# Designs tried in a protein design run: peptides against a protein of PDB entry 7VSI. Part 45

Target 1, 32 residues: chain A of PDB entry 7VSI
Amino acid sequence: EDISEDPSWARVVNLNALLMMAVAVFLWGFYA

## One batch from the design tools (peptide; made by RFdiffusion4, then SolubleMPNN)

Design b2_p29_3_s2 (from b2_p29_3, 25 letters changed)
Fold by OpenDDE base, seed 2:
Structure b2_p29_3_s2 (fold): chain B 32 residues (1-32), chain A 29 residues (1-29)
Amino acid sequence: as target 1 above (32 residues)
Amino acid sequence: DEAARIIANANARIMELTAQLLEALAEMA
């Protein structure tokens, strides 16, 4: 089974990762 | 407390700059 990322799904994952980091920074800045 | 105010302001600035960086990175994705 090929473990290489499909380019379309790689973009979706990357965007979700950046959104999650933005949420994490907000939570850290607001609650820590 | 002045030190707490300085730290709070610095943290707010870091959060703003980090948000701008994340937005710029998101535009590159």
Scores: peptide ipSAE 0.042, ipTM 0.483, DockQ to the pose 0.114
Fold by OpenDDE base, seed 5:
Structure b2_p29_3_s2 (fold): chain B 32 residues (1-32), chain A 29 residues (1-29)
Amino acid sequence: as target 1 above (32 residues)
Amino acid sequence: DEAARIIANANARIMELTAQLLEALAEMA
């Protein structure tokens, strides 16, 4: 399937997404 | 001041627990 997500890159993207969410939570909790 | 301290403490705890959860989920991803 040409549009199927590569499992290794899916992991990298998911990890980065969760790290960005953690940063967002810290920024929200600390400054807002 | 007391109410603000209670809220600030609760918010800090929620922030820390949420961050820990996100990091744990990130390790499982």
Scores: peptide ipSAE 0.044, ipTM 0.499, DockQ to the pose 0.117
Fold by OpenDDE base, seed 3:
Structure b2_p29_3_s2 (fold): chain B 32 residues (1-32), chain A 29 residues (1-29)
Amino acid sequence: as target 1 above (32 residues)
Amino acid sequence: DEAARIIANANARIMELTAQLLEALAEMA
């Protein structure tokens, strides 16, 4: 199987990763 | 207390600015 990353989906994954980190910062700031 | 109010406001501002920064970085990805 080819495991090469499609550039368009790479951008989508990276964006979602950063948005998830933003949510994590809110949770950390509110509950920690 | 006044100190607790200042800290709470600062923490809220930091969270908001951090979220905005992360979204801006996401647009560059």
Scores: peptide ipSAE 0.044, ipTM 0.502, DockQ to the pose 0.126
Fold by OpenDDE base, seed 4:
Structure b2_p29_3_s2 (fold): chain B 32 residues (1-32), chain A 29 residues (1-29)
Amino acid sequence: as target 1 above (32 residues)
Amino acid sequence: DEAARIIANANARIMELTAQLLEALAEMA
């Protein structure tokens, strides 16, 4: 099976990863 | 408490700077 990443879906995943990181930083800054 | 105020201020600044960085990175994705 080819495990190569589709470039369009790679972008979607990367954007969601960045949004998740932003939420994590907010939670850290607000509650730590 | 003065220490708590300093930490809260530092955390707020870190959040702002990190948010700007993440926004810039998001534009590159």
Scores: peptide ipSAE 0.044, ipTM 0.490, DockQ to the pose 0.119

Design b2_p29_3_s3 (from b2_p29_3, 23 letters changed)
Fold by OpenDDE base, seed 5:
Formats: C-alpha cells, structure tokens, sequence
Structure b2_p29_3_s3 (fold): chain B 32 residues (1-32), chain A 29 residues (1-29)
C-alpha cells in the first residue's frame, strides 16, 4: 500500500494548518 | 531585568513561528 502523501492534498492540509494558526494568533491577540 | 529576558524569549518565539509560517506560505506558491 502506497503511504506517500499526495502533493495536492498536502497543500490543502498545509493551507488549513496555516489558516488555523493565523486564527489562533488573532484570537490570542484579541483576548490576551 | 526579568522583563527584558521575557521580551527576548518572546521575540525568539515569534521569529521561529514567523519563519515556519513563511515557509508554509512559500510551499503554496
């Protein structure tokens, strides 16, 4: 079974991770 | 002072996080 990551899905996951980190930083900045 | 050390530590953390975020942004280009 090929466990290699599909590059297109890797980008989608990384984009979502980036967006979640940005939201977390903004929430931290707003409430802290 | 304790505040100066806290600022240095916070700046180091921000620098590392910024570098990681920029790296991920670069992967999207």
Amino acid sequence: as target 1 above (32 residues)
Amino acid sequence: MAAEEMIRNSNALIEELTAQLLEELARLA
Scores: peptide ipSAE 0.022, ipTM 0.378, DockQ to the pose 0.094
Fold by OpenDDE base, seed 1:
Structure b2_p29_3_s3 (fold): chain B 32 residues (1-32), chain A 29 residues (1-29)
Amino acid sequence: as target 1 above (32 residues)
Amino acid sequence: MAAEEMIRNSNALIEELTAQLLEELARLA
């Protein structure tokens, strides 16, 4: 299977990764 | 006492889960 990413979806995934990191840092800072 | 222990346990769980999430996200970055 071709694992090449559509450039538009790659950007969406990267943005979601940043959002998830922000949420994780928030949870760490607030609860841990 | 029970509520305080629950809070401590929850905080420990959150700390572990967030650490794991950050590691996974770092691997994807």
Scores: peptide ipSAE 0.028, ipTM 0.412, DockQ to the pose 0.054
Fold by OpenDDE base, seed 3:
Structure b2_p29_3_s3 (fold): chain B 32 residues (1-32), chain A 29 residues (1-29)
Amino acid sequence: as target 1 above (32 residues)
Amino acid sequence: MAAEEMIRNSNALIEELTAQLLEELARLA
């Protein structure tokens, strides 16, 4: 496979993705 | 609310631009 992720960094990215989704929901709920 | 209105306006703009792009691409065929 040409594209692969290190499992430890994948976890960091996934946690940041969850954080960004929480921020997005906050912004939506607060300003919309 | 302001954010929802901005999203609605942006979606309308994207829809119009997409329609124009598809029309121009269709002219090439």
Scores: peptide ipSAE 0.029, ipTM 0.380, DockQ to the pose 0.021
Fold by OpenDDE base, seed 2:
Structure b2_p29_3_s3 (fold): chain B 32 residues (1-32), chain A 29 residues (1-29)
Amino acid sequence: as target 1 above (32 residues)
Amino acid sequence: MAAEEMIRNSNALIEELTAQLLEELARLA
C-alpha cells in the first residue's frame, strides 16, 4: 500500500496542527 | 508531512528545554 498522504487530508491535518500549537501556547500563557 | 515535522521539532525543543530546566534545578540543590 502507498503510505503517502492524501493532499487534501494532509492540509487538514497541518491546519489542525497549527491550531493545536496556538491553543497550547494560549493555555500555557494563560495559566503560567 | 508538515504536522509530523512540527511535532518532531516540538519534541526536540521540549527535550532541550527540559534539560536546561533540570540543570538549573540541579544548581539550586
Scores: peptide ipSAE 0.036, ipTM 0.435, DockQ to the pose 0.021

Design b2_p29_3_s4 (from b2_p29_3, 24 letters changed)
Fold by OpenDDE base, seed 2:
Structure b2_p29_3_s4 (fold): chain B 32 residues (1-32), chain A 29 residues (1-29)
Amino acid sequence: as target 1 above (32 residues)
Amino acid sequence: MEAQKIIENANALIMMLTAELLEALKELA
Protein backbone atom coordinates (compact mmCIF):
# COMPACT_ATOMS: atom_id res chain seq x y z
CA GLU B 1 0.00 0.00 0.00
CA ASP B 2 1.28 3.45 -0.86
CA ILE B 3 1.19 5.44 2.38
CA SER B 4 2.73 8.54 0.79
CA GLU B 5 0.94 11.74 1.72
CA ASP B 6 -1.12 13.50 -0.91
CA PRO B 7 0.56 16.94 -1.16
CA SER B 8 -2.79 18.77 -1.12
CA TRP B 9 -4.02 16.98 2.00
CA ALA B 10 -0.62 17.38 3.65
CA ARG B 11 -0.97 21.14 3.16
CA VAL B 12 -4.50 21.13 4.60
CA VAL B 13 -3.37 19.15 7.64
CA ASN B 14 -0.35 21.40 8.19
CA LEU B 15 -2.45 24.57 7.93
CA ASN B 16 -5.01 23.13 10.31
CA ALA B 17 -2.22 22.17 12.73
CA LEU B 18 -0.86 25.73 12.71
CA LEU B 19 -4.34 27.19 13.29
CA MET B 20 -4.96 24.74 16.13
CA MET B 21 -1.60 25.68 17.68
CA ALA B 22 -2.61 29.35 17.57
CA VAL B 23 -5.93 28.50 19.25
CA ALA B 24 -4.14 26.39 21.85
CA VAL B 25 -1.72 29.23 22.63
CA PHE B 26 -4.67 31.60 22.98
CA LEU B 27 -6.50 29.25 25.34
CA TRP B 28 -3.36 28.65 27.37
CA GLY B 29 -2.57 32.36 27.59
CA PHE B 30 -6.14 33.24 28.53
CA TYR B 31 -7.03 30.50 31.01
CA ALA B 32 -3.72 29.46 32.57
CA MET A 1 0.85 48.09 38.03
CA GLU A 2 -1.91 45.50 37.47
CA ALA A 3 -3.18 47.15 34.28
CA GLN A 4 0.35 47.39 32.90
CA LYS A 5 0.95 43.69 33.56
CA ILE A 6 -2.34 42.80 31.86
CA ILE A 7 -1.30 44.86 28.83
CA GLU A 8 2.11 43.20 28.73
CA ASN A 9 0.60 39.73 28.91
CA ALA A 10 -1.98 40.58 26.26
CA ASN A 11 0.73 41.97 24.00
CA ALA A 12 2.82 38.83 24.40
CA LEU A 13 -0.18 36.66 23.57
CA ILE A 14 -1.01 38.77 20.50
CA MET A 15 2.58 38.45 19.30
CA MET A 16 2.46 34.66 19.63
CA LEU A 17 -0.87 34.44 17.82
CA THR A 18 0.31 36.78 15.09
CA ALA A 19 3.45 34.72 14.50
CA GLU A 20 1.45 31.50 14.14
CA LEU A 21 -1.15 33.10 11.87
CA LEU A 22 1.51 34.65 9.65
CA GLU A 23 3.16 31.25 9.35
CA ALA A 24 -0.19 29.71 8.37
CA LEU A 25 -0.72 32.41 5.75
CA LYS A 26 2.77 31.84 4.36
CA GLU A 27 2.02 28.12 4.00
CA LEU A 28 -1.21 28.95 2.17
CA ALA A 29 0.64 31.10 -0.38
Scores: peptide ipSAE 0.042, ipTM 0.438, DockQ to the pose 0.152
Fold by OpenDDE base, seed 3:
Order: sequence, then structure tokens, then C-alpha cells
Structure b2_p29_3_s4 (fold): chain B 32 residues (1-32), chain A 29 residues (1-29)
Amino acid sequence: as target 1 above (32 residues)
Amino acid sequence: MEAQKIIENANALIMMLTAELLEALKELA
């Protein structure tokens, strides 16, 4: 079976991951 | 000293993430 990631969902996941990292850095800076 | 180190590290991370976000946005254009 081909377990390759769907390119459309890969984009969504990657963008969400980057946004979550940016939010995490912002929150860390805000409460530090 | 500790607060300045935190600020420097935070700025570095923000700059890196901003660059990655801009690159990701370019892929959508």
C-alpha cells in the first residue's frame, strides 16, 4: 500500500505547524 | 543578563519563524 502523504493535507499541516510555533514563541515572550 | 539573553533568543526565533512563514506564503501565491 502507498502510505505517501496527500500533498494538499501536507501543506495544511505544515502551515498550521508554523503558525503554532509562532504563537508558542509569542506566548513565551509575553510571559517571560 | 538573563532577561537580555531571553530577548536575544526570542528575537532569533521570531526572525527564523518569520522567514519560514514568508516562504510558506510564497508557495500559496
Scores: peptide ipSAE 0.046, ipTM 0.460, DockQ to the pose 0.194
Fold by OpenDDE base, seed 1:
Structure b2_p29_3_s4 (fold): chain B 32 residues (1-32), chain A 29 residues (1-29)
Amino acid sequence: as target 1 above (32 residues)
Amino acid sequence: MEAQKIIENANALIMMLTAELLEALKELA
């Protein structure tokens, strides 16, 4: 099976990953 | 001293994430 990423979807996933990391850092800072 | 180190590390992390988010926004433009 081809597991190659569509470049457009890869960008969307990467942007969401960065946003989720920012939220995780704020949550960590709030509860730490 | 320990609280100051925690604040400095938190600020450094926020600055790095801000730079990454800004770069990501530039890639969308």
Scores: peptide ipSAE 0.041, ipTM 0.439, DockQ to the pose 0.196
Fold by OpenDDE base, seed 5:
Structure b2_p29_3_s4 (fold): chain B 32 residues (1-32), chain A 29 residues (1-29)
Amino acid sequence: as target 1 above (32 residues)
Amino acid sequence: MEAQKIIENANALIMMLTAELLEALKELA
């Protein structure tokens, strides 16, 4: 069974991951 | 915390956030 990601959805997920990483770094900077 | 230290920390965090956001925007192109 092919479990490869759809390239368009992969991009959306990756962009959201980067945004969440930026938020995490911000929170880390304030609270760690 | 002194005001200058707050500004320094805020500036560092803004720079980190900006770098990540710019990377995301570049990926969109």
Scores: peptide ipSAE 0.042, ipTM 0.445, DockQ to the pose 0.146

Design b2_p29_4_s2 (from b2_p29_4, 21 letters changed)
Fold by OpenDDE base, seed 5:
Structure b2_p29_4_s2 (fold): chain B 32 residues (1-32), chain A 29 residues (1-29)
Amino acid sequence: as target 1 above (32 residues)
Amino acid sequence: SMAEELIANSNALMMMLTAELLEALAELS
């Protein structure tokens, strides 16, 4: 079975990764 | 001070993440 990354879902995953990192940095900046 | 420098570095990280986020959003259009 091909495990190559689908380009469309790759963008979705990358976007969610960036959103999660942004939230983490904002929480760190505000609470730590 | 150490705290002021840490805050400045944190702000820089926020700006970088914001820029990357905006680029990612731009890729959706």
Scores: peptide ipSAE 0.047, ipTM 0.498, DockQ to the pose 0.230
Fold by OpenDDE base, seed 2:
Structure b2_p29_4_s2 (fold): chain B 32 residues (1-32), chain A 29 residues (1-29)
Amino acid sequence: as target 1 above (32 residues)
Amino acid sequence: SMAEELIANSNALMMMLTAELLEALAELS
């Protein structure tokens, strides 16, 4: 079983990771 | 001062956010 990232899904996951980090910082700044 | 430190920390966070968003936009296309 290959657990290597598919190139297309790697981009989707990386983009969502960055967006989630940005949202997390905004939420932290607003509620903490 | 404490106020200056808070401003510096806020600026650092904003710069980090900007960098992350620019990276996200770069990956988008």
Scores: peptide ipSAE 0.041, ipTM 0.474, DockQ to the pose 0.156
Fold by OpenDDE base, seed 3:
Structure b2_p29_4_s2 (fold): chain B 32 residues (1-32), chain A 29 residues (1-29)
Amino acid sequence: as target 1 above (32 residues)
Amino acid sequence: SMAEELIANSNALMMMLTAELLEALAELS
């Protein structure tokens, strides 16, 4: 099986990474 | 003052949050 990153899933992963970073900043700012 | 630093830090955090959300929205289009 080819292990190269599927372009559609790459976008999904990148989107989730950005959202998770935004949530982390929010939680740090208001609860840490 | 302490209050000024708190406000500045809060603003910085919200700016970071906004930037990441805008980037996320850009990835959807």
Scores: peptide ipSAE 0.045, ipTM 0.484, DockQ to the pose 0.170
Fold by OpenDDE base, seed 1:
Structure b2_p29_4_s2 (fold): chain B 32 residues (1-32), chain A 29 residues (1-29)
Amino acid sequence: as target 1 above (32 residues)
Amino acid sequence: SMAEELIANSNALMMMLTAELLEALAELS
């Protein structure tokens, strides 16, 4: 089978990526 | 002034954060 993303899991991963970016913005703002 | 620059930078960070959070919420629709 191909290694292409399952649509449902792609949504979960993308959501977590955005949450991680939100945390990164706070950390950047705190230490910048 | 330095104080105005800090306020502007904090506002920019808040706008960036809110944009990401709104996009995250949009993924749930």
Scores: peptide ipSAE 0.043, ipTM 0.478, DockQ to the pose 0.154

Design b2_p29_4_s3 (from b2_p29_4, 23 letters changed)
Fold by OpenDDE base, seed 3:
Structure b2_p29_4_s3 (fold): chain B 32 residues (1-32), chain A 29 residues (1-29)
Amino acid sequence: as target 1 above (32 residues)
Amino acid sequence: SLAEELQRNANAEMMRLTAELLRALAEML
């Protein structure tokens, strides 16, 4: 497996992406 | 005050529900 995404790490990345988007929306809503 | 305590409890519940929603969404991914 060269550049194939590991299913476990894919889920971790997706979870972190979701959390970062939530934080970004909070920062935008509160400070912008 | 009672109002402040109720608001803190409501905020804590909202944070809990938000965390559960985010977790549920993450579990779908």
Scores: peptide ipSAE 0.037, ipTM 0.482, DockQ to the pose 0.086
Fold by OpenDDE base, seed 5:
Structure b2_p29_4_s3 (fold): chain B 32 residues (1-32), chain A 29 residues (1-29)
Amino acid sequence: as target 1 above (32 residues)
Amino acid sequence: SLAEELQRNANAEMMRLTAELLRALAEML
């Protein structure tokens, strides 16, 4: 399919999503 | 000082463990 997800880049995106969530939890815990 | 070196080593270990945990979680999503 023309918009099929590349498995290697899917993993990179998922890892970065988790990192961003960890940063968000830190910011929420200390600054909100 | 020894305390400063131990703290730097502890911080490096915490970063390693956090990265490993996040990698494992990412592979499950």
Scores: peptide ipSAE 0.038, ipTM 0.498, DockQ to the pose 0.072
Fold by OpenDDE base, seed 2:
Structure b2_p29_4_s3 (fold): chain B 32 residues (1-32), chain A 29 residues (1-29)
Amino acid sequence: as target 1 above (32 residues)
Amino acid sequence: SLAEELQRNANAEMMRLTAELLRALAEML
């Protein structure tokens, strides 16, 4: 199977990655 | 203590700034 990024799903993955990083920062700031 | 309150305020500010940065980056994608 081709592992090349689909442009539309690449954006979805990138947005989810940033969302999860934001959640991680809030959890770190709240509990640390 | 005063030190604990100042640290909580600093942490809240850092969380806010980081969230704003991540939002700005998300808008660029």
Scores: peptide ipSAE 0.053, ipTM 0.521, DockQ to the pose 0.121
Fold by OpenDDE base, seed 4:
Structure b2_p29_4_s3 (fold): chain B 32 residues (1-32), chain A 29 residues (1-29)
Amino acid sequence: as target 1 above (32 residues)
Amino acid sequence: SLAEELQRNANAEMMRLTAELLRALAEML
């Protein structure tokens, strides 16, 4: 279907989301 | 001051723990 996630790309996106959250926490810890 | 150094150490530890949790979650995906 047009909006169904490919399981392999879903994993890549989820990994990147967690990495971005880690970076955000570090930035918050140092600058907020 | 000593209090400022202790707070910096505590903040670093909290960030480390958060990073470890995020890594553990990432490894489970």
Scores: peptide ipSAE 0.052, ipTM 0.518, DockQ to the pose 0.119

Design b2_p29_4_s4 (from b2_p29_4, 23 letters changed)
Fold by OpenDDE base, seed 5:
Structure b2_p29_4_s4 (fold): chain B 32 residues (1-32), chain A 29 residues (1-29)
Amino acid sequence: as target 1 above (32 residues)
Amino acid sequence: SMAEALRRNANARMMMLVAELLAALAEME
């Protein structure tokens, strides 16, 4: 309970994590 | 060169596939 994630904020964080990974892949693809 | 063009094409395809995979995973949230 105390360390459980709020489902809506968990989704927001996970979506942003995936977006950041996508951006990282494109940066790697174009510049590395 | 043709090798560079092939690499760019393969890299672009790979990036698109990764983006599609990440989008699909995001939609499962």
Scores: peptide ipSAE 0.102, ipTM 0.595, DockQ to the pose 0.115
Fold by OpenDDE base, seed 1:
Structure b2_p29_4_s4 (fold): chain B 32 residues (1-32), chain A 29 residues (1-29)
Amino acid sequence: as target 1 above (32 residues)
Amino acid sequence: SMAEALRRNANARMMMLVAELLAALAEME
């Protein structure tokens, strides 16, 4: 099975990861 | 208190800087 990423889905996943990191920073800023 | 207000302000500024950094990283992809 090839584990190489499809470039379009790689972009979607990476953008979603950055969004989740931003949300985590906001939660940390308010509650930690 | 003034100390609490300063902490809230510092946290808000830090969060904005991180958000801008993440946005810049997203635009580079």
Scores: peptide ipSAE 0.105, ipTM 0.601, DockQ to the pose 0.117
Fold by OpenDDE base, seed 3:
Structure b2_p29_4_s4 (fold): chain B 32 residues (1-32), chain A 29 residues (1-29)
Amino acid sequence: as target 1 above (32 residues)
Amino acid sequence: SMAEALRRNANARMMMLVAELLAALAEME
């Protein structure tokens, strides 16, 4: 397959996505 | 006010639950 994710970088991206979602929820909880 | 303090407390608890859920999801990867 021509399109595949490197498992190590996929994990880094996914963890950063979860971190950004957590930050968004904290901002929402603090200011809303 | 008391109502504002209760709202802040409820929001803090909700944020903690979301953080724990996201941590659990991260550990499943």
Scores: peptide ipSAE 0.106, ipTM 0.603, DockQ to the pose 0.108
Fold by OpenDDE base, seed 4:
Structure b2_p29_4_s4 (fold): chain B 32 residues (1-32), chain A 29 residues (1-29)
Amino acid sequence: as target 1 above (32 residues)
Amino acid sequence: SMAEALRRNANARMMMLVAELLAALAEME
C-alpha cells in the first residue's frame, strides 16, 4: 500500500518525465 | 565554418527525431 501508485497521478508523472527528457535533449542538441 | 554548420544541422535533425519519439511514447500513456 505505501509504495502503490495512483494510476491517474502515475500518468501525470510519466508525462512530465517525458517532457523533462525532451527539454534535456534540446539542451544537449543546442550546447553539445 | 562549413563543418560547424553541418554539425548544427545534424543536431537539429536528431532533436526533431527524439521529439517525435517522445511524442509517440506520450500518446501511449
Scores: peptide ipSAE 0.106, ipTM 0.602, DockQ to the pose 0.114

Design b2_p29_5_s2 (from b2_p29_5, 21 letters changed)
Fold by OpenDDE base, seed 3:
Structure b2_p29_5_s2 (fold): chain B 32 residues (1-32), chain A 29 residues (1-29)
Amino acid sequence: as target 1 above (32 residues)
Amino acid sequence: SAAERALMLLQMALALALAAAAAAAALAA
């Protein structure tokens, strides 16, 4: 079974991962 | 205090700015 990533969707997933990390740090700062 | 809240808000804004920069870099890769 081919589980290789489509490069365009891989980029979208990586972008969303970074945005979620930003939100997590935002929340850390908010409740500090 | 007002200073503590200002620092908190600045940290929150910085976190979002760093993430936006990282996201922009990812799009350019």
Scores: peptide ipSAE 0.131, ipTM 0.674, DockQ to the pose 0.184
Fold by OpenDDE base, seed 1:
Structure b2_p29_5_s2 (fold): chain B 32 residues (1-32), chain A 29 residues (1-29)
Amino acid sequence: as target 1 above (32 residues)
Amino acid sequence: SAAERALMLLQMALALALAAAAAAAALAA
């Protein structure tokens, strides 16, 4: 099985990761 | 105070904006 990351899906995953981190930082600020 | 709340909301919004900008940059790469 090819375990290589597809560049298009890598971009989607990276975008979602950054958005989730943004939300996490927002929540951190909310409860800080 | 209202000023303290404004600063709090500002830093929260700035954190979101910064990460959203990074996400947008990732799409452009």
Scores: peptide ipSAE 0.129, ipTM 0.670, DockQ to the pose 0.179
Fold by OpenDDE base, seed 2:
Structure b2_p29_5_s2 (fold): chain B 32 residues (1-32), chain A 29 residues (1-29)
Amino acid sequence: as target 1 above (32 residues)
Amino acid sequence: SAAERALMLLQMALALALAAAAAAAALAA
C-alpha cells in the first residue's frame, strides 16, 4: 500500500494544523 | 483585575501572531 503524501496537499494540511493549534492556544488564553 | 485582563489579551494576540508567522513560513517552504 502507498501511504505517501501528495506534496501540495501535505502543505495545505500542515498549514491548517498550525492554524488549529494557534486557535487552541487562543482559546486556552480566553478561558484562563 | 486590569493586569489579568491585559495579560489575557496579550496571550491571545501572541498566539495569533505566532500562527500567522508559522503559516507564512509554511507557504514559503
Scores: peptide ipSAE 0.126, ipTM 0.670, DockQ to the pose 0.188
Fold by OpenDDE base, seed 5:
Structure b2_p29_5_s2 (fold): chain B 32 residues (1-32), chain A 29 residues (1-29)
Amino acid sequence: as target 1 above (32 residues)
Amino acid sequence: SAAERALMLLQMALALALAAAAAAAALAA
């Protein structure tokens, strides 16, 4: 099965992944 | 203290800035 990503949507997903990591570290800092 | 809270807020802002920079780099790739 070909599971290759569409390049445009791969970029959108990667951007959102990085933003979610930022929010997670922000929240960790808030409660630490 | 106010200084400790200010440092915490700056560290939290830095986390957001670093991820925003990484996201911008990903958009340019």
Scores: peptide ipSAE 0.130, ipTM 0.673, DockQ to the pose 0.187

Design b2_p29_7_s1 (from b2_p29_7, 22 letters changed)
Fold by OpenDDE base, seed 1:
Structure b2_p29_7_s1 (fold): chain B 32 residues (1-32), chain A 29 residues (1-29)
Amino acid sequence: as target 1 above (32 residues)
Amino acid sequence: AALEAIRLLALLLLLLLALLALAALRALL
């Protein structure tokens, strides 16, 4: 079965990953 | 001083990630 990612969904996931990283850096910067 | 420098670095990384998120949004739309 092909496990290759659809390019449109890849972009959506990558955007969400960047948003999650931004939130994580904010939390680290605020509470550390 | 070191903790303040780490917090400032975190704010700079947050700004960088926000700019990357805007670039990714532009690539998506």
Scores: peptide ipSAE 0.111, ipTM 0.625, DockQ to the pose 0.173
Fold by OpenDDE base, seed 5:
Structure b2_p29_7_s1 (fold): chain B 32 residues (1-32), chain A 29 residues (1-29)
Amino acid sequence: as target 1 above (32 residues)
Amino acid sequence: AALEAIRLLALLLLLLLALLALAALRALL
């Protein structure tokens, strides 16, 4: 089984991960 | 005071992550 990531989708996932982390930090900063 | 410092740190981390997201977007396009 090839478990390698498509580099294009990896970049899309990484961008979304960064956006989700930014939203999480906002929520933490606002409500903590 | 400690809570305000944590919130300020969170805002700085938010800014950093937004800049990293922008850099990642520029690398994608």
Scores: peptide ipSAE 0.113, ipTM 0.628, DockQ to the pose 0.172
Fold by OpenDDE base, seed 2:
Structure b2_p29_7_s1 (fold): chain B 32 residues (1-32), chain A 29 residues (1-29)
Amino acid sequence: as target 1 above (32 residues)
Amino acid sequence: AALEAIRLLALLLLLLLALLALAALRALL
């Protein structure tokens, strides 16, 4: 119960995690 | 040459992550 994810918020967090990874790879690929 | 290849690989990974983000967006909607 205490650490269980709400399915709707889990989807929002997962989408944002993927977007942040894409931005990080862009910054690395462009500036490194 | 090696650095350029790594940059191209990073751009391909960016494209892959963009496609995964699109799939995640479709799962959210």
Scores: peptide ipSAE 0.109, ipTM 0.624, DockQ to the pose 0.170
Fold by OpenDDE base, seed 4:
Structure b2_p29_7_s1 (fold): chain B 32 residues (1-32), chain A 29 residues (1-29)
Amino acid sequence: as target 1 above (32 residues)
Amino acid sequence: AALEAIRLLALLLLLLLALLALAALRALL
């Protein structure tokens, strides 16, 4: 089975990962 | 003082991640 990522979907996932990390750092920086 | 320094570091990391997210957005559009 080929488990290689489609490059377009990889970019979408990576963008969402960066946005989620930014939100997590915001919550930590302000409220923890 | 130590907690304040950690919060400032978190704000710096937030800024870095915002810049990276903007760069990634430009790669999508």
Scores: peptide ipSAE 0.111, ipTM 0.626, DockQ to the pose 0.174

Design b2_p29_7_s2 (from b2_p29_7, 20 letters changed)
Fold by OpenDDE base, seed 3:
Structure b2_p29_7_s2 (fold): chain B 32 residues (1-32), chain A 29 residues (1-29)
Amino acid sequence: as target 1 above (32 residues)
Amino acid sequence: ALAALVAALALLLQALLLLLLALARALAE
């Protein structure tokens, strides 16, 4: 089975992961 | 103060990751 990611969807997933990490750091920083 | 420093470091690392993703994209073209 080829498990190769589509490059466009891989980018969307990676950008969302970075945004979620930024939000998590913001929430941690705000409530710490 | 510590939270702000960690947040700043996290933002810098994220900016670096975005740069690496842009580079990886450019190398895959």
Scores: peptide ipSAE 0.052, ipTM 0.486, DockQ to the pose 0.180
Fold by OpenDDE base, seed 2:
Structure b2_p29_7_s2 (fold): chain B 32 residues (1-32), chain A 29 residues (1-29)
Amino acid sequence: as target 1 above (32 residues)
Amino acid sequence: ALAALVAALALLLQALLLLLLALARALAE
């Protein structure tokens, strides 16, 4: 199985992961 | 309230994106 990540989709996923982490930190900072 | 709605929308869009990525991966296998 080729588990190599497409470099264009890798950037989209990484940017989306950063946005997810930012939202999670805001929720944690507000409710915890 | 608006920040919570934006956060909820972001999470829903991210969940949809993850489902689309999972589907794309499953179709590429």
Scores: peptide ipSAE 0.051, ipTM 0.475, DockQ to the pose 0.056
Fold by OpenDDE base, seed 1:
Structure b2_p29_7_s2 (fold): chain B 32 residues (1-32), chain A 29 residues (1-29)
Amino acid sequence: as target 1 above (32 residues)
Amino acid sequence: ALAALVAALALLLQALLLLLLALARALAE
């Protein structure tokens, strides 16, 4: 089975990961 | 507080950069 990431979906996942990290850092900066 | 703001801004700018690169690739097809 090929476990390689599709290049288009990998980019979408990476973008969403960065957005989630930005939200997490905002919440950390506001509440901690 | 300032370090968290700078880190949040850096991550948002990186997310925007990835979006612009994705758009540029989609327009080049």
Scores: peptide ipSAE 0.052, ipTM 0.490, DockQ to the pose 0.071
Fold by OpenDDE base, seed 4:
Structure b2_p29_7_s2 (fold): chain B 32 residues (1-32), chain A 29 residues (1-29)
Amino acid sequence: as target 1 above (32 residues)
Amino acid sequence: ALAALVAALALLLQALLLLLLALARALAE
């Protein structure tokens, strides 16, 4: 089973992960 | 308490995203 990531999808996932973390930190900082 | 709730919501959204990606991968195989 090849567990190697497609470089294009890996980039999309990483960018979405960073965006979600930024939104989470914003919501935490705004409401906490 | 609210900080923990916001963190839990963020983790749930991340888990949902990972599930959608896993589903997309399974459909592309």
Scores: peptide ipSAE 0.056, ipTM 0.492, DockQ to the pose 0.109

